Peptides against a protein of PDB entry 6NYY. Designs and how they scored, part 77

Target 1, 212 residues: chain A of PDB entry 6NYY
Amino acid sequence: KHFEQAIERVIGGLEKKTQVLQPEEKKTVAYHEAGHAVAGWYLEHADPLLKVSIIPRGKGLGYAQYLPKEQYLYTKEQLLDRMCMTLGGRVSEEIFFGRITTGAQDDLRKVTQSAYAQIVQFGMNEKVGQISFDLPRQGDMVLEKPYSEATARLIDDEVRILINDAYKRTVALLTEKKADVEKVALLLLEKEVLDKNDMVELLGPRPFAEKS
Target 2, 212 residues: chain A of PDB entry 6NYY as posed
Amino acid sequence: KHFEQAIERVIGGLEKKTQVLQPEEKKTVAYHQAGHAVAGWYLEHADPLLKVSIIPRGKGLGYAQYLPKEQYLYTKEQLLDRMCMTLGGRVSEEIFFGRITTGAQDDLRKVTQSAYAQIVQFGMNEKVGQISFDLPRQGDMVLEKPYSEATARLIDDEVRILINDAYKRTVALLTEKKADVEKVALLLLEKEVLDKNDMVELLGPRPFAEKS

## One batch from the design tools (peptide; made by RFdiffusion4, then SolubleMPNN)

Design b2_p17_8_s4 (from b2_p17_8 with S1M A8S K9R)
Fold by OpenDDE base, seed 3:
Structure b2_p17_8_s4 (fold): chain B 212 residues (1-212), chain A 17 residues (1-17)
Amino acid sequence: as target 1 above (212 residues)
Amino acid sequence: MLPDFSHSRTGTSLEPL
């Protein structure tokens, strides 16, 4: 109890008891978070879900928390599944509401950053090739790109392709698991917070063994 | 550098970061 609350305070911040969401916004958040939770549940290389919440905290209206594995090396497959999990909220909104919201802004930032890193830092794209450039950090002078405008266009195109492929993969997964997303969303609307045990009771055991 | 995937936050304030 005290340790979990301490972790929640560090990750989520203080509960905003005064922030009352409209029922439709709370519903949108529940389905968004359910999308993340279900995508993470059924993607092999996604980190195990620890907690999902629709209680507003700090700057967030909802959150999902995962237990990252201690990893120093990431494969393309691992990075793709993380991108898919991160897109799960946006995809859930599309599937259930036929509309998208601003709720995925941080998710899209992370997906975009990951896609660029894969292509220009890790050399993980066949068309761009085995290259590694430092991405300008926030606050660094926009140094001249160490590559041509033709290469810049190629990078931008391949980033878009990678993100679109992750998006399509997530759409396929959450469409297949649509009933599970609904179950999680409805239970979130009831309990506001779910843990791993709630997910096991609702969906059954995660189909991937926790690699110790 | 990879982003932090250990948590997701929905509906972060429209305040410019």
Scores: peptide ipSAE 0.303, ipTM 0.813, DockQ to the pose 0.446
Fold by OpenDDE base, seed 4:
Structure b2_p17_8_s4 (fold): chain B 212 residues (1-212), chain A 17 residues (1-17)
Amino acid sequence: as target 1 above (212 residues)
Amino acid sequence: MLPDFSHSRTGTSLEPL
């Protein structure tokens, strides 16, 4: 409890209980967070869900918290499932509302960063090849790219392909699990906060053993 | 460098655009 609350404060900031969302915005947040929760539940290489909340904290209107595995090496499959989980909110909005919101900005930033890292730092793309370059940091002078403009275009194209593949995988998953996303979203609208036990009661045990 | 996947957040600002 105290340790979890400390982590929540570091991650989410202070609860903004005075922030009143419009009912439609609160509904959007609930379905967005339900998308993350359900995607993480049914993806083998995703991290286990600890908590999901639609109570605004800091800059976030809602959040999902996961228990990361202690690992130093990541496979392409692990990174893909993490990308899919991170896209779960955006995909849920599309499936349930037929529209997308600005709510996924942080998720898309993470997905974009992960995709670029896979392609240009880890050499995980066959077309780009076994290369490793440092990504420009925010505030670094636009140093001349250590590669040609043709290579830059190829990287950009392969990043889009990777993200789109993750997106399509997430659409397929959350379409299959649409009823589960709705159950989680409705329960979030009622309770505002769910934990792992609420998810087990609602969806059954997570189908993947936590590799300790 | 990989991003932090330990959490997600809906929205980056509580301020209206």
Scores: peptide ipSAE 0.295, ipTM 0.818, DockQ to the pose 0.540
Fold by OpenDDE base, seed 5:
Structure b2_p17_8_s4 (fold): chain B 212 residues (1-212), chain A 17 residues (1-17)
Amino acid sequence: as target 1 above (212 residues)
Amino acid sequence: MLPDFSHSRTGTSLEPL
């Protein structure tokens, strides 16, 4: 309890119980979070869901929390599944509402950062090749790029391809699991907070062995 | 450096845009 509340405060911030979302916005948040939860459930290399909430907190309207693996080495496949899980909210909005919202901004930031890192730091793209550049940190004066404008364009194109592939994979997954996303979203609207046990009761056991 | 995927947050502000 106290430890969980401390983690919740660090991740989500203070509960803003005074912020009443409009019913339509609350519905959008529920389906967004359900998209994350279901994508994470059915992606092998996604981290297991710990908690999902649609209670507004200082840093968001909803959130999903995962148990990170103590992992130091990531495969391309693992990074792709993490990107897909992170896109799950945006994809759920598209599937259920035929529209997208600003709610995915932080998700898209993470996906973008991961895609660039894969291509320019980890050498995971065949067209760009076995290269590794330090990405400028926020506040570093980028004096000169260590690559040509042609290489910059290639990087940008391959980043878009990678993100689009992750997006399409997520669309395929959540379309297949559309009924499960609906179940999770409806239960979120009722309970406002779900844990791993609620997900097991609703969807059955996660199809991947817990690497305990 | 990879981003932290251990959590997601819907929305950037609780203030209306």
Scores: peptide ipSAE 0.294, ipTM 0.817, DockQ to the pose 0.520
Fold by OpenDDE base, seed 1:
Structure b2_p17_8_s4 (fold): chain B 212 residues (1-212), chain A 17 residues (1-17)
Amino acid sequence: as target 1 above (212 residues)
Amino acid sequence: MLPDFSHSRTGTSLEPL
């Protein structure tokens, strides 16, 4: 309890119980978070869901929290599944509402950062090749790029391809699991907060053995 | 550097645009 509350405060900030979302916005948040939860449940290399909430907090309208693993090495497959899980909210909005909102901004930032890192820092793209460049941090003087404008265009194209592949994979998954996303979203609208046990009761045990 | 995937957040602020 105290440890979970401390983590929740760090992740979400203080609960703003006085800020009541409009019912339609609350519904959007519920389906968005359900998309994250279900994607994380059915992706092998996603981190296990710990908690999902649609209670507004100082830094967000809802959140999903995953069990952190002390992992120092990531495979391309693991990074893809993490991207898919992170896209789960946006994809859920598209599937259920036929529209997208600004709610996925932080998710898209993370996906974009991960895609660029895979291509230009980790050498995980065959067209760009086995290269590693430091990405300029926000506020660093953009020094001259250590590569040509042609390479810059190639990087941008391959980033778009990688993100689109992750998006399509997530669409396929959440379309297959559409009924499960609906169940989670409806239960979120009722309980506002779900944990791993609620997910097990609703969806059954996670289909991947916890690698000890 | 990889982003933090330990959590996601819907929206960036509770303040109206």
Scores: peptide ipSAE 0.292, ipTM 0.813, DockQ to the pose 0.501

## One batch from the design tools (peptide; made by RFdiffusion4, then SolubleMPNN)

Design b2_p18_1_s1 (from b2_p18_1, 12 letters changed)
Fold by OpenDDE base, seed 1:
Structure b2_p18_1_s1 (fold): chain B 212 residues (1-212), chain A 18 residues (1-18)
Amino acid sequence: as target 1 above (212 residues)
Amino acid sequence: MELTKNASVDNVRYLEPR
């Protein structure tokens, strides 16, 4: 108990007891987090969920903690599942509310970065080919791109295709598992914090063997 | 061979107010 609270304080910071979310915003947060949780549950290569919270803290309106696998190498399939899990919040908002919020901005940034890395750094796109370029960091002088404007357009198009494919995959998954997303969201609204055991009680055992 | 640590493995994800 004390150790978990200490980890929560380190991860989430102090609970902002002063930040009262409107009920509708809290509902949006719950369904957003439920989308991530359920996507991660049913995607083989997603990181296992340890904890999810909709209690506002210094850093956010909600948070989720995962147990990352110590992996040095990622396949294209693994990166896709991670993208889908990251899109789970946005997709849940679309499915349940028919509207999207700004809450997915960080998720979309991560998905965008992953997509560009796959295409430009890892050579994982057949049209762009087996190339590897450094992505400009924020603050680096915009040196001339080591590729043509035609290649730049191709990269941008293939990034969009990859993200859209991940999005469609996530929509299909969370539509199939819509009742599970609802269960998780409703329980989040009740308990504000869920752990792996709560997820097992709601959804059953995760369908993928924990690679020890 | 610098295995680029994929910076994307955040152990914690936050829903930020924006």
Scores: peptide ipSAE 0.253, ipTM 0.719, DockQ to the pose 0.065
Fold by OpenDDE base, seed 3:
Structure b2_p18_1_s1 (fold): chain B 212 residues (1-212), chain A 18 residues (1-18)
Amino acid sequence: as target 1 above (212 residues)
Amino acid sequence: MELTKNASVDNVRYLEPR
């Protein structure tokens, strides 16, 4: 108990016991986090969930902790599943509430960055081709793009296609697993924190063997 | 904007408050 609390303090910061979310906001957070959790559970190449919490902390309203695999090489399929997991919160909000919130800003940033990296760094898009350009670092005035404006438009279009494909895949998955998202969200509203064992009790064992 | 070099999702994901 004390050791776990110490790790949680290091990772999540101090619980903001003073930040009382309104019931509707807490519900939104629960379904958002449930979307991530369920997407990660049923996507083969998603990182396994360790913990999910809707207790507000210094860095967020909710959080999910994953056990990343020690992996240096990623396939296109793996990157897609990671994008889908990252979109799980936004998709859950859409499915259950018919509205979206600002809560997915960081998720969308990560998805956008991944999509651009796949297309312009990893050469994973057939239309753009086997190219690799350095993405501008934060603060670097990209004075000159190493490609034409036509190529820039193509990149932007293919990024949107990739993100939309990931979004549609996530919608299909979470629609199929809608009852599971509901179960996780309701249990989050009750317990505020779920671990891997809670997920196994709710959903059964994860269908993908943890490749240790 | 540290483009996480490895498209690895951080081991901790946060839902940011407004």
Scores: peptide ipSAE 0.141, ipTM 0.677, DockQ to the pose 0.087; fails the geometry check
Fold by OpenDDE base, seed 4:
Structure b2_p18_1_s1 (fold): chain B 212 residues (1-212), chain A 18 residues (1-18)
Amino acid sequence: as target 1 above (212 residues)
Amino acid sequence: MELTKNASVDNVRYLEPR
């Protein structure tokens, strides 16, 4: 207990005891986090969930903690599954509420950054080809792009395709697993915090062997 | 060759308020 609380403080910051969410907002958070949790559970290359919480903390309304794999090289498939997991919250909101919230802003930022990196840094797109350009850092004077406007348009189009493919994959997955998302969301509303063991009890063992 | 840790691999995901 004390050790877990210490880890939570380091990772999530201090609980925002003053931030009382309305029941409907708390419900939205629970289903959002459940979407991430379930997507991560059933995607082979997603990072294993360690903890999910809907207790508001310094950085957010909820959080999910994952066990990072000691991995230096990522495949396109791994990056896709990570994108899908990251989209899980937004997709869950759409499936259960028929509406989307601003809560996915950070998720969408991460997905966008990943998609651009895959296409322009890692050469993972066949149409754009085996190229690697440094993305302008925030605050760098956008000097002349090292590529043509036609290439810029192609990159933008392929980024959208990649994100949309990840989105559709996530929709398909969470629609198939809709009952599991509901179970996780309801349990989150009761317990506010779930760990890996709670997920195993609720969903069964993760269908992918943990790389020991 | 510094294999740049894919900066996108956050061990913690946050749902941010508006």
Scores: peptide ipSAE 0.184, ipTM 0.685, DockQ to the pose 0.061
Fold by OpenDDE base, seed 5:
Structure b2_p18_1_s1 (fold): chain B 212 residues (1-212), chain A 18 residues (1-18)
Amino acid sequence: as target 1 above (212 residues)
Amino acid sequence: MELTKNASVDNVRYLEPR
């Protein structure tokens, strides 16, 4: 308890008691977070959810905490499920509101980074092939790309394909589980904070054994 | 966030205000 609260304070920062969201914005946050939570629940290789909150804190309007698996090697399938979970918020907004918000910016950044890494660092794309290039770090002088402009275009195309495939997979999943997303969103609006036990009560046990 | 060679498992996700 005390250790978890200390971690929460370090990770979440101080609650911004002064940041009052409008009811419609709070609803958007709840459904966004519910989308992530449900996607993560039903994707085998997503990290287990520990906590989800729609209480505004120093770093965000909402947040979720996960228990990452201690793994050093990732399969293409694992990376895809992680991308889908990360897209869950955006997809939920689309399904429930027919509109998208700026809330998914960080999620889209992460998905974009993962897609590029899979293609140009991990050699996980058949068209681009078994290549591995260092992605320019933020602040590195953009040295000449070690590949042609034709290869650059191919990379960009394959990144878009990969992200779109992950998006479509997430749309299919959250459409199938639409009622579950609604349940989680409504409970978030009531309680503002859910833990793993709340999710089990709502959705049943996670269908994947927690790898200890 | 450095794309660390290891897929940086973010333990916390935030919905950032804009």
Scores: peptide ipSAE 0.262, ipTM 0.726, DockQ to the pose 0.078

Design b2_p18_1_s2 (from b2_p18_1, 12 letters changed)
Fold by OpenDDE base, seed 5:
Structure b2_p18_1_s2 (fold): chain B 212 residues (1-212), chain A 18 residues (1-18)
Amino acid sequence: as target 1 above (212 residues)
Amino acid sequence: MELTKNASVDNTRYLEPR
């Protein structure tokens, strides 16, 4: 308990006990987090879910915690599944509410960063090719791009394609698993916090063996 | 009013290139 709370504080910040969400906002958060949780559950290369919460912490209204694998090398497939998991919240909102909120801002930032890294750092795009450029760090003087404007346009196009493909994959998955997203969201509204065991009870065992 | 961002804690440490 104390150790978990310490980890939660480091990751999510302090619990905002005073932040009362309106019922409709709390519902939105529950379905958003359920989208992340279910996407991660049914994506082979996603990290195992540890905890999902709709209790506001720090700057977040809800969060999902995953146990990252201790790995240094990532495949293109792994990165795609991580993108899909990260898009799960936005996709859930679209499926259930027919609207999108600002709640996915940080998720979209992460997805955008991952897509650019795959294309310009990891050489994972066939059209752009086997290239690796350092992405400007926040605060680095934007030195002249080491590539042409034509290459910049190609990169931007391929980033959009990659993100859209991940989005479509996530839509397909969460549409198929729509009933499971609903179950998780409803249970979140009751318990506010779910762990791996709650997910197993609700959805059955994760279909992928946890690679030890 | 700080827009409360949903932080999916994907601790995906993107390996910063060393």
Scores: peptide ipSAE 0.029, ipTM 0.636, DockQ to the pose 0.350
Fold by OpenDDE base, seed 1:
Structure b2_p18_1_s2 (fold): chain B 212 residues (1-212), chain A 18 residues (1-18)
Amino acid sequence: as target 1 above (212 residues)
Amino acid sequence: MELTKNASVDNTRYLEPR
């Protein structure tokens, strides 16, 4: 209990009990977080969900906590499933509300960073090829790109394709599992916090064996 | 209308492996 609370404080910051969300915003957050949770549940290479919360903490209105596997190497498939899980919130909002919010800004940033890293650092794109360039950090002098403007355009196009493919995959998954997203969202609105056991009770056991 | 700093809904902090 104390250790979990300490981890929650480090990850989420202090609970902002003073931040009262409007009921409609709280509903949006619940469905957003349910999208992440369900995507992570049904994606083989996603990290197992530990906790999902719609209690505002720090700058976040909700959060999902996953148990990361201690791994140094990531496959293209693992990175794709992580992208899909990260898009789960945005996709859930689209499916249930027919509108998108600013809530996915951090998710989209993470997805964008992952997509660029896959293409320009890990050589995971066939069109761009087996290349590895350092991505400019914020504040680094924009040194001349070590590649042509044509290559820059190709990179940008392939990043968009990769993100769109991840998005479409997530839409297909959460559309298939729409009833499960609804169940999780409704339970979040009641309990505000769900753990792995709540998810098992609601959805059944995760269909993928936990690789110990 | 200053768009107030949109609170990101999801602060999915991946514990970056150290």
Scores: peptide ipSAE 0.055, ipTM 0.685, DockQ to the pose 0.263
Fold by OpenDDE base, seed 4:
Structure b2_p18_1_s2 (fold): chain B 212 residues (1-212), chain A 18 residues (1-18)
Amino acid sequence: as target 1 above (212 residues)
Amino acid sequence: MELTKNASVDNTRYLEPR
């Protein structure tokens, strides 16, 4: 228990015990995090969930901790499932509240970055083709794009398609698993922190074999 | 399940209200 808390502090930052969320905001956070958790649970190529929390830490109101797979190579399918998991919070908010919040800003940033990387760095889009360009780093004046404006438009279009496809996939999944999202959210509101065992108790064993 | 130091944490699900 103490060791786990120490690791959580190192990885997640200090708990903001002084940050009291209103009940409705806490509810939003719980359902958002439940969306991530459930999406990750039922997506084959998502990283295994270790912990989910609605206790504010650092800059976040909630967080999820995952066990990264020891891998250097990522498939398109893996990247898609990671995108879906990342969208799980936003999708959960939409399904349960019929509204979206600013809470998903960082999730959307990650999804956007992943989508661009897949298309322009990894050559994972058939329309754009087998290309690999370095994305501008923050602060680098990209003097000249290594591709035409037509290619730029194509990239932008395909990025949107990819993100929308991931979003739709996540909507379908969490709609199917809506009751599971509810269970996780309600238990989060009660316990504030869930681990893998709590998830197994609620949802049953993860349907994918853990690669040992 | 023991939390490993190698676990990734996403703490940016919800941003603090500015």
Scores: peptide ipSAE 0.025, ipTM 0.621, DockQ to the pose 0.067
Fold by OpenDDE base, seed 3:
Structure b2_p18_1_s2 (fold): chain B 212 residues (1-212), chain A 18 residues (1-18)
Amino acid sequence: as target 1 above (212 residues)
Amino acid sequence: MELTKNASVDNTRYLEPR
């Protein structure tokens, strides 16, 4: 107990007990986090869920904690499933509320960064080809792009295609698992924090063996 | 005019291996 709390404090910061979300906002956060949790549960290459919370910590209104696999190499399939998991919150909001919020800003940033990295750093796009360019670091003067404006447009188009494909995949998954997202969201509203055992009780065992 | 700080849902915290 004390060790877990210490890890949570280091990772999540101090619980801001003072941030009282309005009931509607808390509901939005619960369904958002449930979307992440359920997407991660049913995606083979997603990291296993450890904890999901709708208790605001630091700058976040909710969070999901995953146990990353110790891996240095990522497949295209793994990166796609990670993108889908990351989009799970936004997709859940769309499915349940028919509206989107600013809550997915950081998720969309991560997805965008991953998509660009896949195309321009890892050479994972057939149309762009086997290329690898350094992405401008934050604060680096945007040096001249090492590629033509035509290539830049192609990259931008392929990034959008990749993100849209991940989005559609996530919509299909969470639509199929809509009842499971609802169960997780409702239990989050009750308990505020769920662990892996709560998820197993709600959804059954994760269909993918944890590759230790 | 207190700009309501749009709290981003920081949803995915990977336990960075120490």
Scores: peptide ipSAE 0.034, ipTM 0.656, DockQ to the pose 0.220

Design b2_p18_1_s3 (from b2_p18_1, 11 letters changed)
Fold by OpenDDE base, seed 2:
Formats: C-alpha cells, structure tokens, sequence
Structure b2_p18_1_s3 (fold): chain B 212 residues (1-212), chain A 18 residues (1-18)
C-alpha cells in the first residue's frame, strides 16, 4: 500500500482529494479511460495495461499506466496501434456521448507528434518518401524548413490522413467492443481504479501474449 | 512543437483537465 502510493505519486502526482468532479464529468472520465483500456486490450501492438484510474491527480483527471517495453525499433504497425490506443479516449467520448471534450488534448498532441515523426523523421510515408528531418525542439529558433512549401503542405496532408486512418480504426474497434467499453467504464465508476486482473475478470484474458 | 523522441514511449497517459 505505502509503496504503491509512493509509485502512484511519482507517476500521477498528488491525489486531488478535494477536487470534486461533477457526476457527468466523472462519467466522461470513466468512459474516456475505458476507451483507452479497451483499445489497448484488443490491439496487438498496444502496450499491456497495468492500471487505469479515474482518481484526479496533479497531472490529470484520470490516467492509464502501461507496462514499459524495452524496445528501440518500432514498426509502422506498432506505431499505428499505439496511435489507436491513444485515440481510444476521444473515440469513446464520441461513441457514448456524441460529443468531444478538451480531455483528449494530451492524447491528440501525442498522436500528432507520432504522425509527424513517422512522416518526416522515419520516412514511413510513401508520398513524402524516404526523408528524415529533425523536428524543431521546443524553444529552438524555427530555422528555415529544409523543404519547400509544397512539401510542407504534403506533409501536413499526410499527417492528417494518418491520424484520420488511426481514428477510423479506433472507431471501428471500439464500436465492435462497445459493450466492453461500457463494462469497464461502469466498473471504473464503482472502483475508481482497475488493474490488469480486474480487466481479465471483466473481459477475459487479453487475446495477445504479453511479450516478456 | 517539440516532437520529443519519447512522446510515443510514455508509459503513463493522463487525461488533463482543460
């Protein structure tokens, strides 16, 4: 307990025990986190879920913790599934509420960063081609882009395509698994914190072997 | 926009209040 709480404080920050969410906001958080959890459960290349929480902490209203993978090389398929998992919260909100919230901002930032990296750093887009440019770091003077405005537009278009494809894939998955998302969300509203065992009890074993 | 190398490797995802 004390050790787990210490880890949770490091990961999530201080618990905001005084932060009372409105019931509808708490419901939104639960379904958002359930979307991530279920997407991660049914995507082969998603990181295994360790914990999901809807207890507000210094860094957020909810969080999902995954088992770190010690890998240095990523495939397009792995990056896509990771993008889909990251979009799971936003997609869940759309499916269940017919509206979206600001809650997905960090998720969208990560997805955007991944998409740009795939296209302009990893050369993973056929239209843009085998290029690799360093993306400006936060605070670096935006040096002149090493490519034309036409190439910049192409990059932007292909980023949108990639993100939209990941979004559609996630919509399809979570629509198929809608009942599972609801089960997880309802259990989150009851327990506020779920672990891997709770997910196994609720959904059955994850269909993909955890790579040790 | 700092595309940190590790943006995809975050083991913790947060729902940020905004």
Amino acid sequence: as target 1 above (212 residues)
Amino acid sequence: MELTRNASTDNVRHLEPR
Scores: peptide ipSAE 0.153, ipTM 0.692, DockQ to the pose 0.080; fails the geometry check
Fold by OpenDDE base, seed 5:
Structure b2_p18_1_s3 (fold): chain B 212 residues (1-212), chain A 18 residues (1-18)
Amino acid sequence: as target 1 above (212 residues)
Amino acid sequence: MELTRNASTDNVRHLEPR
């Protein structure tokens, strides 16, 4: 308990006990977090879920915690599944509410960053080719791009394609698992916090062996 | 910005209330 709370404070920040969400906002958060949780459960290369919470902490209204694998090398397939898991919240909102919220801002930032890195740092796109450029760090003077404006347009197009493909894959997955997303969301609204064991009770064992 | 292991796993959603 105390150790878990300490870890939660480090990762999520201080619990905002004073932040009372409206019932509709709390529902949106629950379904959003359920989308992440279920996507991560059924994607082979997603990190194992440790905890999901709809208790506001720090600046977050909800969060999911995952156990990262100790890996240094990532395949395209692994990066795609991670993108899909990260899109799970936005996709859940679309499926259940027919609307999207600002709640996915950080998720979209991460997905955008991953897509650009795959294309311009890892050489993972056939049209752009086997190239690797350093992405400007926040605060670096935007030095002249080491590539033409035509290449810049190609990169932007291929980034959009990659993100859209990840989005469509996530829509397909969470549509198939829609009942599971609903179960997780409803239990989140009841318990506010779920762990791996709660997920196993709801969904059965994760279909992928945890690579030790 | 290195896709540091940590940045990809912290699905801490910071909904900053505006």
Scores: peptide ipSAE 0.137, ipTM 0.696, DockQ to the pose 0.077
Fold by OpenDDE base, seed 1:
Structure b2_p18_1_s3 (fold): chain B 212 residues (1-212), chain A 18 residues (1-18)
Amino acid sequence: as target 1 above (212 residues)
Amino acid sequence: MELTRNASTDNVRHLEPR
């Protein structure tokens, strides 16, 4: 109990009991978080869900907490499933509302960063090849790129392809599991917080063995 | 306003070359 509350404070910050969301915004948050939760449930290489919440906290309107595996090495397949899980909120909004919100900004930033890292740092793209360049950090002098403008265009194109492939994979998954996303979203609107046990009761056991 | 903090995506940031 005390340890979980401490982790919640570190991850979510203080509960903003004073922030009243409009019912439609709260519904959007519930379906967004349900999209993340369900994507993480049915993606083999996604981190196991511990908790999902639509209670507004210092840094967000909702959050999903996962048990990260201590991994030092990631495969391309693992990075793809993590991208799909991260896109789960945006995809859920599209499927259920036919519109997208600004809520996915941080998710899209993380997906964009992961896609660039895969292509220009990890050499995981066949067209760009086995290259590794440092990504410019915010505040670094815009040094000349160590590659041509043609290579820059190729990188940008392959990043877009990778993100679009992850997006399409997530759309396919959450469309197949649409009823499960609805169940999670509706229960979130009632309880505001769900744990792993609530997810097991709704969806059944996670189809992937927890690699201990 | 940021909706989601995923702890799972923060691990990708740690893969940024120091």
Scores: peptide ipSAE 0.035, ipTM 0.648, DockQ to the pose 0.206; fails the geometry check
Fold by OpenDDE base, seed 3:
Structure b2_p18_1_s3 (fold): chain B 212 residues (1-212), chain A 18 residues (1-18)
Amino acid sequence: as target 1 above (212 residues)
Amino acid sequence: MELTRNASTDNVRHLEPR
């Protein structure tokens, strides 16, 4: 207990016990986090879920913790599944509420960064080709792009296509697993925190063997 | 931009407008 609380404080910050979310906001957070949890559960290349919480910590209203595999090389398929997992919150909001919130801002930033990296750093897009450019660091004045405006437009288009494909894949998955998302969301509203064992009890064992 | 493992795991949802 004390050790877990210490780790949680280091990772999530201090519990803002004073931050009482309105019931509708708490419901939105629960379904958002359930979307991430369920997407991660049923995507082969997603990291295994350790914990999901709707207890506000620091600036976060909810969080999911995963056990990342020690992996240095990522395939395009692995990066896609990670994008889908990251979109799971936004997609859950759309499926259950027919509306989207600002809660996915950090997720969309991560997805956008991943998509650009795949296309312009890893050469994973056939239309753009086997190219690798350094992405401008935050705060670097990008004086000159190493490519034409035509290439810039192509990159932007292919980034949008990749994100939309990940989004559609996530919509398909969470629509198929809609009942599971609801089960997780309802249990989150009751317990506020779920672990891997709660997920196994609720959904059954994760269909992908943990490649240790 | 290291697609650091942490980028996928730190699902800290910042709903508060900065």
Scores: peptide ipSAE 0.118, ipTM 0.690, DockQ to the pose 0.085

